# Peptides against a protein of PDB entry 6NYY, part 200

Target 1, 212 residues: chain A of PDB entry 6NYY
Amino acid sequence: KHFEQAIERVIGGLEKKTQVLQPEEKKTVAYHEAGHAVAGWYLEHADPLLKVSIIPRGKGLGYAQYLPKEQYLYTKEQLLDRMCMTLGGRVSEEIFFGRITTGAQDDLRKVTQSAYAQIVQFGMNEKVGQISFDLPRQGDMVLEKPYSEATARLIDDEVRILINDAYKRTVALLTEKKADVEKVALLLLEKEVLDKNDMVELLGPRPFAEKS
Target 2, 212 residues: chain A of PDB entry 6NYY as posed
Amino acid sequence: KHFEQAIERVIGGLEKKTQVLQPEEKKTVAYHQAGHAVAGWYLEHADPLLKVSIIPRGKGLGYAQYLPKEQYLYTKEQLLDRMCMTLGGRVSEEIFFGRITTGAQDDLRKVTQSAYAQIVQFGMNEKVGQISFDLPRQGDMVLEKPYSEATARLIDDEVRILINDAYKRTVALLTEKKADVEKVALLLLEKEVLDKNDMVELLGPRPFAEKS

## One batch from the design tools (peptide; made by RFdiffusion4, then SolubleMPNN)

Design b2_p30_1_s4 (from b2_p30_1, 12 letters changed)
Fold by OpenDDE base, seed 3:
Structure b2_p30_1_s4 (fold): chain B 212 residues (1-212), chain A 30 residues (1-30)
Amino acid sequence: as target 1 above (212 residues)
Amino acid sequence: MEKVMDVRTLSEEMQEFLRNISQTRIDPPP
């Protein structure tokens, strides 16, 4: 218990017990986190869920925590599933509320970064081709891009396509699993924190072999 | 001489992405 709390503090920040969410906001967070959890549950290359919480911590209103696999190489398919999992919160909000909130800002940042990296660092896009260059860091004077403006536009377009494809895949998944998302969200509203065992009890075993 | 291709690991940024914590943020839009 103490060790887990210490890890949670390091990862999620300090619990803000004083931050009282309005019931509607708490509901939104529950469904958002349920979206992440369920997406991760049913995506083959997503990391296993460890914990999902709607207790505010630091700058977060809730979180889903996963156990990363110890691997150094990632396939395009693996990166796509990670993107889908990351979009799970936004997609859940869209499915259940017909509206989106600012809660997905960090998720969208991560997805955007991943998409650019796949295209311009890993050469994973056929239209852009086998290129690899460093993305400018925030604050670096973007010296002359080693590619044309036409290539820049192509990159931007292909990034959007990749993100949209991930979004559509996530919509399809969470629509199929809509009842499961609701079950998780409702249980989160009751318990505030769920672990892997709660998920197994609620949804059954994860349909993918645990890579030890 | 078989050039051992140096297989590189993911960038730090990508490693951060792969850090398995998704958070619902409270940050107001700028």
Scores: peptide ipSAE 0.051, ipTM 0.601, DockQ to the pose 0.275; fails the geometry check
Fold by OpenDDE base, seed 5:
Structure b2_p30_1_s4 (fold): chain B 212 residues (1-212), chain A 30 residues (1-30)
Amino acid sequence: as target 1 above (212 residues)
Amino acid sequence: MEKVMDVRTLSEEMQEFLRNISQTRIDPPP
């Protein structure tokens, strides 16, 4: 109990019991978080879900927590599944509401950063090739790019392609699992917090063996 | 002495991405 509260404080901050979300906003958050949870459940290389919550904490309206594996090397496939999981919230909003909200801003930032890193740091794109450039950190003087304007355009195009492919993959997955997303969202609206056991009861066992 | 090429540490941003914490953030619109 104390350890979970400590992790929750580190991740989400203090529960703001005073933030009363409007029912429509709470519904949006529930479906957003359900999208993350279900995407993570059915993606082989996603980390196991620990907890999903729609209780506002600090700057977050809801969150999904996963147990990361101690892993130093990531494959392109693993990074793609992580991108899809991260897009799960936005995709769920689109599927269920036909509209998107600002709630996915942080997710989109993370996906964008991952896509750029894959292409320009890890050399994982065939068109751009086996290159590795240090991306300027926030606040670093944008020094002269070590590549041409044509290469910059190619990088931008390939980043968009990669993100769009991940998005389409996530749409396909959550459309197939739409009933499961609905079940999770509705249960979130009732319980506000779900753990792994709740997910197993609702969806059945995760189809991928927990790599111990 | 096999120079284990220092696998450059993932950027802090990538590390955050890999920590698998999704937060629906209340970021005010600009």
Scores: peptide ipSAE 0.050, ipTM 0.604, DockQ to the pose 0.252
Fold by OpenDDE base, seed 1:
Structure b2_p30_1_s4 (fold): chain B 212 residues (1-212), chain A 30 residues (1-30)
Amino acid sequence: as target 1 above (212 residues)
Amino acid sequence: MEKVMDVRTLSEEMQEFLRNISQTRIDPPP
């Protein structure tokens, strides 16, 4: 309990119970987080869900926490599933509300970073090829790009394609599992915090063996 | 000198992506 709370504090910040969300905003957060949770549940290479919460913490209105796998090497398929899980919140908002909010900003940042890394650092794109360039870090002097403007455009196009593919995959998944997303969202609105056991009770056992 | 192809660790940014926490953030639009 204390250790989990400490990790939650480091990641999410202190619980800000003083932020009273309007009921409609709280509903949006619940469905957003439910989207992450359900996507992670049904994606083979996603990490197991530990906790999902709609209690505001720090700058977050809600969060889904996963147990990271102790692995150092990631496949393209694993990275794709992680992208899909990360897009789960945005996709859930679209499916249930027909509108998108600013709540997915951090998710989109992460997905964007992952897509660029896959294409320009890990050589995982066939069109761009087996290349590896250092991505400029925030604050690094814009060193001359080691590639042409044509290559830059190709990279940007392929990043967009990869993200769109992940988005479409997530839409397909959460559309199929729409009832499950709703179950999780409704229970979140009731309990505000769900753990793995709550998810098992709602959805059944996760269809993928937990690598011990 | 045999260039030992060291399997390099993921960038810090990618490690951050993989820290497996999704947060819905409050930040008002600029």
Scores: peptide ipSAE 0.046, ipTM 0.604, DockQ to the pose 0.244
Fold by OpenDDE base, seed 4:
Structure b2_p30_1_s4 (fold): chain B 212 residues (1-212), chain A 30 residues (1-30)
Amino acid sequence: as target 1 above (212 residues)
Amino acid sequence: MEKVMDVRTLSEEMQEFLRNISQTRIDPPP
């Protein structure tokens, strides 16, 4: 309880600013969060879902909370699945509404950061090679890049490729699981908050053994 | 002496990514 409340405070800020969403916006949020939830459910290396909520908290209209595994080393495959899970909201909006909203901005930022980190910090891209550079912090004028402009262009291209691959993977997954996304979204609209048990009731047990 | 690979801490940005909280935000991009 205290830990959840602390996380909710960190994520949501003070409960009191309940923004009243229009029904259409609430529907968009429900399908967005359902996309995250379902993507996380069916991606092997995604973290287990703890809670999905469409109750506005602070600056957030909704959220999906996952329990991260205590892990220090991440594979490229694990990072890809996390990217796909993070893209689940945007992809759900596209599949169900044929439109995209600004709601995925933070998700896209995270995906972008992850993609750059994989390529320029972890050396996970074959074309760019085994390089590791510190990413500029927000606000640091990177005056001197430790690599050439040609390398910069290559990095940018490979980042786009990686993100696009993650996006396509997510589209394929959520298209296959479209009915499940809808079930979750509809239940969210009814209950506003879902937990792992609700997901099990809707979708069945998660197909991946919880590595204890 | 096996060089204990200093598991360098993931960047703060990557740590944030790995916190696995997706949030639909209201704030339009600046």
Scores: peptide ipSAE 0.053, ipTM 0.599, DockQ to the pose 0.272; fails the geometry check

Design b2_p30_2_s1 (from b2_p30_2, 14 letters changed)
Fold by OpenDDE base, seed 1:
Order: structure tokens, then C-alpha cells, then sequence
Structure b2_p30_2_s1 (fold): chain B 212 residues (1-212), chain A 30 residues (1-30)
């Protein structure tokens, strides 16, 4: 309990009960967070959901808290599911409201950063991974980027492809589970905070075994 | 479309990330 609260404070900040959300804003947040929660529930390699809340904390209007895996190394599949989970809020807003709020922009930034890291840092892309960058040696005045403009464009293209794939996957999932997103959103509007047990009651047991 | 607006944001972020990764790679070699 204390550990969960500590993690919650780090991720969501301190609850600022002072921000009264307008009913329409609260509804938007509920569906946004429901999108994250449902995506995480049905994606095998997503982190287990601990809590979802529409109570404003710090700069956020809501959050979904997940149990971080004590994992330092992620597979491509794990990173893809994490990207999809991150896109869940944005996709939910699109499905239910036909509009995207500013809250969804931060999620897109995170997804973009993750995609870029996968392609450039982790070598998870076959096209880019075949390019050997002569990285400047220690002491060389790095006057030039270690890769050509053509390589930069290739990286950008592959990042877009990866993000688009994650987006399409998320759209397909949340469209299939649209009724579940709505159930979670409606219950969030009522209770403001949901835990794992609430999700089990609404959606049934998570289809994936929790790795202890 | 809401999707096109999202891609515009991606473009901006890609340029920023290129710079960040470049700097990071330089730091790792130091």
C-alpha cells in the first residue's frame, strides 16, 4: 500500500483536489483514461493495471497506473504493446468524440520518442540496423551528423511506419472493445478511481497470466 | 482530420529526437 502510493506520487504527482473539472472535461478524461486502461488490459505485454483515476494530479487530469515490470530489457513486442497502451487515450477520444484534446499530445510525444529509440538506439529496425554509422571517435570535432540526410529521412520514415502500425493496432483493439471502454469510462465517472478488482468485475479476468 | 494533426506533431518531435539521439550517441562515445 505504501509502495503503491509512492509510485503513484512519482507518476501522477500529488492529488490537487483544487482543480474542478467541468462535466464535459471530466467526461473526456474518463474516456481517455478508459482507453489506456482497456488497451493495457487486452495487450499481453502491457504492464498490469493497478489503478485508473480521473482525479487531477499535478499537471495531469487523470492517469492510469501500471505495475512496472522489473525489466531492464524489453522486446520489440513489449515495446509495441506499450506504444499501443500509450495511444489508447488518444484513440478513445477519437472513437467517442471525433476530436483529440491536448492531453493526447503528450502521449504522442512519448510514442514518438519510443519509436525513435527502437529504431536508432535499439537497432530493432532491419532497414536502419543495416546502416553502420561511423560515429565520431572521442576527440573529433563532431562538425557533422554521424549519418547522412538520406539516413535521417529513412529513420523518419521508419519511425512513422512504426507509429502508424501501433496506431492502427490500437484503433482495431479499442474498436473491437468499444463497449468495454464505455463501461470503464462510465464507472470512472461514478467512482473517479478504479482498481484491478473493478476492472475484473467489468471486463472479466485479464486474459494474460500476471507474471509474479 | 484529427489524424493529420497528429502527424504534424510527430514531424516536429522527430526533428527534436534526431538532435537528442545525436547528442546521446556522442555522449556514449565519450
Amino acid sequence: as target 1 above (212 residues)
Amino acid sequence: SSVTGGWDIVEENLEKNRELIFNHLLEQKK
Scores: peptide ipSAE 0.013, ipTM 0.453, DockQ to the pose 0.048; fails the geometry check
Fold by OpenDDE base, seed 2:
Structure b2_p30_2_s1 (fold): chain B 212 residues (1-212), chain A 30 residues (1-30)
Amino acid sequence: as target 1 above (212 residues)
Amino acid sequence: SSVTGGWDIVEENLEKNRELIFNHLLEQKK
């Protein structure tokens, strides 16, 4: 309970109610955030959103996936589901509008960054190997990447595969749960902010153990 | 209906993203 409240406080502190979204923008954001929310709800290893909002925060119009402050280690499965959750907004926009916004592109960039980190830093790819590529030490002139061009191409290929897998997984999930995405989006358009209780009322209890 | 989706930004920016990641990691070590 304390951890959830802390997350909500952090998220709530980032909200800026001074900016009013245009109706079309509001609709887009609602479905975008609904995609994130539903993906997080039904992915076991994702960190679900404790608060869903279409109120602008900072320079953004929606919430980014939150990294728990107390969790420093992630499994490959956790990272995959987190990637899927991050893709949820983009996939939702594609399903409902047949187009993507700049927000969806930003999420894709985040996913791409995560994929590279998994492959290059965490050694989570069998083709690249269980090797974390070391970067030059502090103060060293960075002249070259810590891997060959051939390895770089391999990394790019494996990143593409990983992102594609996450994307397909997200598409499958949100297509199956399309009605749930719609429910969340419509309620967001009405309330602008949803909490965990709202999600439970709409979707039923989350089918996984709560992370605290 | 199945959505094929578009992730062309990844394809178009693979090199850029790789460089960004490298630079980001470097900055984290500083």
Scores: peptide ipSAE 0.019, ipTM 0.496, DockQ to the pose 0.040; fails the geometry check
Fold by OpenDDE base, seed 3:
Structure b2_p30_2_s1 (fold): chain B 212 residues (1-212), chain A 30 residues (1-30)
Amino acid sequence: as target 1 above (212 residues)
Amino acid sequence: SSVTGGWDIVEENLEKNRELIFNHLLEQKK
């Protein structure tokens, strides 16, 4: 408890109000962040939320702080839940507003990158096999592909399947927990910042054993 | 109502990432 509070103080002190959100933007951000928060709450292998905020920081609208677990190794299940949590904002926007913002597009980009990394770099797909290719950095001219066009298509297909699975899982979860997303969003609109205690009060204890 | 409306962006991102992956893989064969 004391350690979490200390981290919150250090991180909270860095909140520079850089931008004023319009009321409609604020509402969108609140539901977006609530989607991330609720997804993270009910996914076992997602990073636990430390803080949910709709206060703009830097170039980003809203901020979800997760306990930085310095995990150097991730399982496939952990990566999937992280993908779902990342999709939580987008899915929330779709459920409540029927529209997708640029923030939701950025989240989808991140999910796509993660999916490719899992399949191509980590060899986490049985159909593609144990392939570990280093992904080119942005700006590197790739002259020749290290694998066949058929393999490329297979990779694309499996990436799409993985993203679709993560999306469906997130949709199912947030649809089931729609009332919880709304509760979190409404409280965010009121308080602008929520902590773990606020989430426990709203949603009850997280249904997973806290990894110490 | 199948909330599936967001998938058009997936294809665009897939293409971009595929290109990045292909470019990197080509460089490693060198």
Scores: peptide ipSAE 0.016, ipTM 0.482, DockQ to the pose 0.041; fails the geometry check
Fold by OpenDDE base, seed 4:
Structure b2_p30_2_s1 (fold): chain B 212 residues (1-212), chain A 30 residues (1-30)
Amino acid sequence: as target 1 above (212 residues)
Amino acid sequence: SSVTGGWDIVEENLEKNRELIFNHLLEQKK
């Protein structure tokens, strides 16, 4: 219980009970979070859902908490599914509203960062090669790239491909599971907070064995 | 920075993909 609360603080920030979402904002957040939740549910290598909430916390309008796996090693497949889960909110907004919010832009940035890390830092792309470069930290002036302009272009191209693949995968998944996204969103609007049991009741058992 | 340029291009591509997706969704509703 204490550990879960600590994780909640790290991921969602402090609940600001004072921020009341407008009905349309609440609806948008519900479908956004439902997109994350459903993507995480049906992607094998995504982190299992612990809690999804539309209660505003800190700067976030909603949050989804997943089991923090102290996993230091990720496969390409795991990273792809995590990217798809991260895109789930944005894709849900597009499917249901035909628009995206600023929250969806932050998710895209995270996905982009992950894609660059996979290609440049982890050497997970065969075209770029098995070279690890230090990614610039936020605020570091990258004065010189440790690779040629041609390599930079190649990296950019491969990043785009990877993100597009993740995006298409997410669109396909959430389009197929559109009714499930709506069920989750509607229940979020009612309960404001969902746990794993709520998801099981709505969607059935997660189609993957629980990784102990 | 080249990193920001990459993000801008990704966003542009995603916008193009959105158009394709919306067109596809519209076609499926017909």
Scores: peptide ipSAE 0.019, ipTM 0.418, DockQ to the pose 0.023; fails the geometry check

Design b2_p30_2_s2 (from b2_p30_2, 14 letters changed)
Fold by OpenDDE base, seed 4:
Structure b2_p30_2_s2 (fold): chain B 212 residues (1-212), chain A 30 residues (1-30)
Amino acid sequence: as target 1 above (212 residues)
Amino acid sequence: MMTIGGWDIVEKNLEENRELIFKHIQEERK
């Protein structure tokens, strides 16, 4: 309980009990969070969902809490699924409302950062991975990019490709699972908070064994 | 084919994100 609350505070901040969402805003948040939840549910390498809430906390209007993995090494597949899960809210809003809210900006930023890390830091891109650029040593002010402008453009292009792939994957998934997203969203509107058991009741058991 | 709504945010922030990732890499190496 205390650990979960601590994680909730880190992720969502303190509950703003005084913040009343308008019905339309609440609906948007519910479908946004349902998108994250459902994407995470059906992606093998996504983190297991612990809790999803549409109760405003801190700066967020809703949040999804996931089981922290004691994992320091991620495969490309794992990172892709995490990107898809992160895009789930945005994709859900698009599927159901055809509109974008400001809530998606942070998700897109996270996805972009992940994509850059995969390509530049982790060498997970075949085109870029052959470029050995000396990343600045400890203490060197990265005043200059360790790669040419041509390489920078290549990186940007590959980042876009990777994000687009994640986006398309998420769209395909949530389109297939559209009814499930709606079920979760509607239940969120009713209960405001869902846990793993609620998800199991709605969607059935998660199709992937929780790797302990 | 649904256009990636909000993709323009990513495109506009590419340079910023590039800088952020390099900064992050440097911090992790410390």
Scores: peptide ipSAE 0.015, ipTM 0.473, DockQ to the pose 0.047; fails the geometry check
Fold by OpenDDE base, seed 5:
Structure b2_p30_2_s2 (fold): chain B 212 residues (1-212), chain A 30 residues (1-30)
Amino acid sequence: as target 1 above (212 residues)
Amino acid sequence: MMTIGGWDIVEKNLEENRELIFKHIQEERK
């Protein structure tokens, strides 16, 4: 219990019990987090879910915690599933409410960053080719592009394609599992915090063996 | 909670990343 709380504080910050979410806002957060949780549950290469919460912490209104795999190398398939999991919140909001919130902006940023890294750092795109460019850290001044404007446009196009593919995959998954997203969201509204056991009770055992 | 158009956010993020990429490349050439 104490160790989990310590990890929660590091990941989510201190519980601001003083921030009372409005019922509609709490509902939105519940479905958003349920989208992440369910996507992560049914994607083979997603990290195993440890906890999902709609209790506001720090700047976050909700969060899902995953057990990171101790690996240094990621396949394209693994990165795709991680992108889909990250899109799960936005896709859930779209499916259930027909709208997206500001919470989806941070997720889209992460997905976009991952897509760029795959294409321009890891060479994981056939059209762009086996290129690896170091991405500037926030604050560095850009002098000259090592590639043409045409290559820049190609990179942008391929990033959009990759994000769209991940988005479509996530939409297909969460549409198929819409009832499961609803179950998780409703239980979140009741309990505010769910663990792996709650997810097993709701959805059954995760269909993928946990690589220990 | 502000409703944001999905693709507009993606495009903004793409532009931001593009700018970051260009900034880094310029620094490596110095």
Scores: peptide ipSAE 0.014, ipTM 0.484, DockQ to the pose 0.046; fails the geometry check
Fold by OpenDDE base, seed 3:
Structure b2_p30_2_s2 (fold): chain B 212 residues (1-212), chain A 30 residues (1-30)
Amino acid sequence: as target 1 above (212 residues)
Amino acid sequence: MMTIGGWDIVEKNLEENRELIFKHIQEERK
């Protein structure tokens, strides 16, 4: 219990009991988090869901917690599924409300950063080639780009393609599982917090064996 | 002094991917 709470504080930040969400905002958050949760549930290489919450915390209005795998090496497939899971909230909002909120901006940023890293740092794109450039830190000024402008354009295009592919995959998944997203969202509105057991009860066992 | 080229690309991609998302959703609703 204490260890889980400590991890929860590190991942989610301190619970901000002072943030009262309006009912419509709470609904939006519930469907957003349900999108993350359901995407993670049905993506093979996504980290196992531990907890999903719509209780506001220091880092956001809601969160999904996953059991991180102790791995240093990631496959392209693993990174793609992680991107899809990250897009799950935004995609859910689009499916159910037909609008994008500012709440999904950080998720999109993370996805974009991941896509860029895959192409530029990890050499995971065949068109760009097996290149590895150091990504600048936010705010670092570099006098010279390590690659040509033509390469920069190619990288940009391939990043867009990768993100678009992840998005399409997420849309397809959550459209297929739309009823499950709604079930999770509605239960979140009732309980505010769901764990793995709640998800199993609601959706059945996760279709992927947990890699021990 | 250009900001290290990676972040400019990331920011541009955020806006463009929003447009792609909207187009895809509109196509699926038809």
Scores: peptide ipSAE 0.010, ipTM 0.368, DockQ to the pose 0.028; fails the geometry check
Fold by OpenDDE base, seed 1:
Formats: structure tokens, sequence, C-alpha cells
Structure b2_p30_2_s2 (fold): chain B 212 residues (1-212), chain A 30 residues (1-30)
């Protein structure tokens, strides 16, 4: 229920105002970023972690920076792991605090966008079919709807299913690795910034070989 | 906030169609 409401709010266009970090907010950010970091560490197709920080920058309260792979083609499995990593912050907040904050709004937006792209553009959903819908550009005379109302409903339902599947996968992972999330969060509160070496020292080497 | 390089490809493809997709889905529900 709470996750569906968060998706609906993101679709509805809620914006967050800039705030000064309070100690409790700093704690929340540490666990949020730890969730991203740990999810990325233990997901095979996630990008390698470069840096995680709880130092506020601009409109962001914290961030995790990853080394992007020079990859132009993504599998469904790769996109799922990226969705899970993106949900890692929200899931960590839920596991440790039992509450939902507005801090993950951008993450939820990205996850929602990715899910729609997979279903509508990449044809990665069996129910919708192996169809890529090119929506008319703004200003083009929409002569015909690219898909029926029934298809639109199906797309929306399948997007929700995909996001929920990613959410459940992330919950399972971070619940299993709860102690690791705690370790990372506590170290973030001490150092404010962690790099890959800090993560290796804390969690051991990442279980996936980095392709050079 | 998370910076992932791979999202740029997904976002670029969606930005062109995002407003249209959401508008279409919302209009069909009304």
Amino acid sequence: as target 1 above (212 residues)
Amino acid sequence: MMTIGGWDIVEKNLEENRELIFKHIQEERK
C-alpha cells in the first residue's frame, strides 16, 4: 500500500524543498545511502560503486556514485538489478525505521520511468508483447492512439507488477544483508564519505569479478 | 540521490515520450 502510494505521488509531480540537515535526517540519509551501496554491492548487474556520501550537495541530501559501464545494450536482468539498486535507499528506510520519507522521490521516479521503458519501448513484457510503441512527438497530429485503452491499462498494471517485483527482490536482499547495511550506515555517520576501498574493508571484496 | 550512468539511455528515450505516455494513460482512465 505505501509503495503504491509513493508511485502515485511521483506520477502526480510532487517536488521536494531544500532543507537543512538535522541529526535525525543525517541518520536517515546514512541508512538510505547504505541501502543503495549494499544493494549495488551484491547485485551482479549493478554498476560498481565509486563513492557514497551523506554530505549534502545542492538539492540532494546524499548520493551514491557508480562507475558507469560503457554499455549500450541492456538485458532485462540488468535493468532489474538497476531498479533494485535504485530502490535500495527506500527499502533500507523501511527496514530500519518503518517509515517512508520524501528522500526517495527521485529514485521512485527513475524506477517508474525504467519500468515503462522496458514495457512500452523495449518490448520486455510478455503480456504486452514484443512491441515498441513510438509515441507521437509533441506537436505531431495524433491521428491515431498508438494503443487501445485496454492496452494502456495493461501497460500500467504490468509496470506496477515490475516495480513491485523489483521492490520485493530488494527487500529480500537487504533483509538478508541487514547487518551489512547497518555497518555501512554507521561508518557513513563517522566518515561521511566512503569509497570502494572502505566497502571492501567493511564487507569484503565484491562477489562479482569486475570486467576490466 | 543516485547517479547511475546507465539511466541516461533510459531517460533519454523516455523524456521524448514521457509526458505523452502519462497523459495518454491518465486520459484513458478518465
Scores: peptide ipSAE 0.028, ipTM 0.494, DockQ to the pose 0.101; fails the geometry check

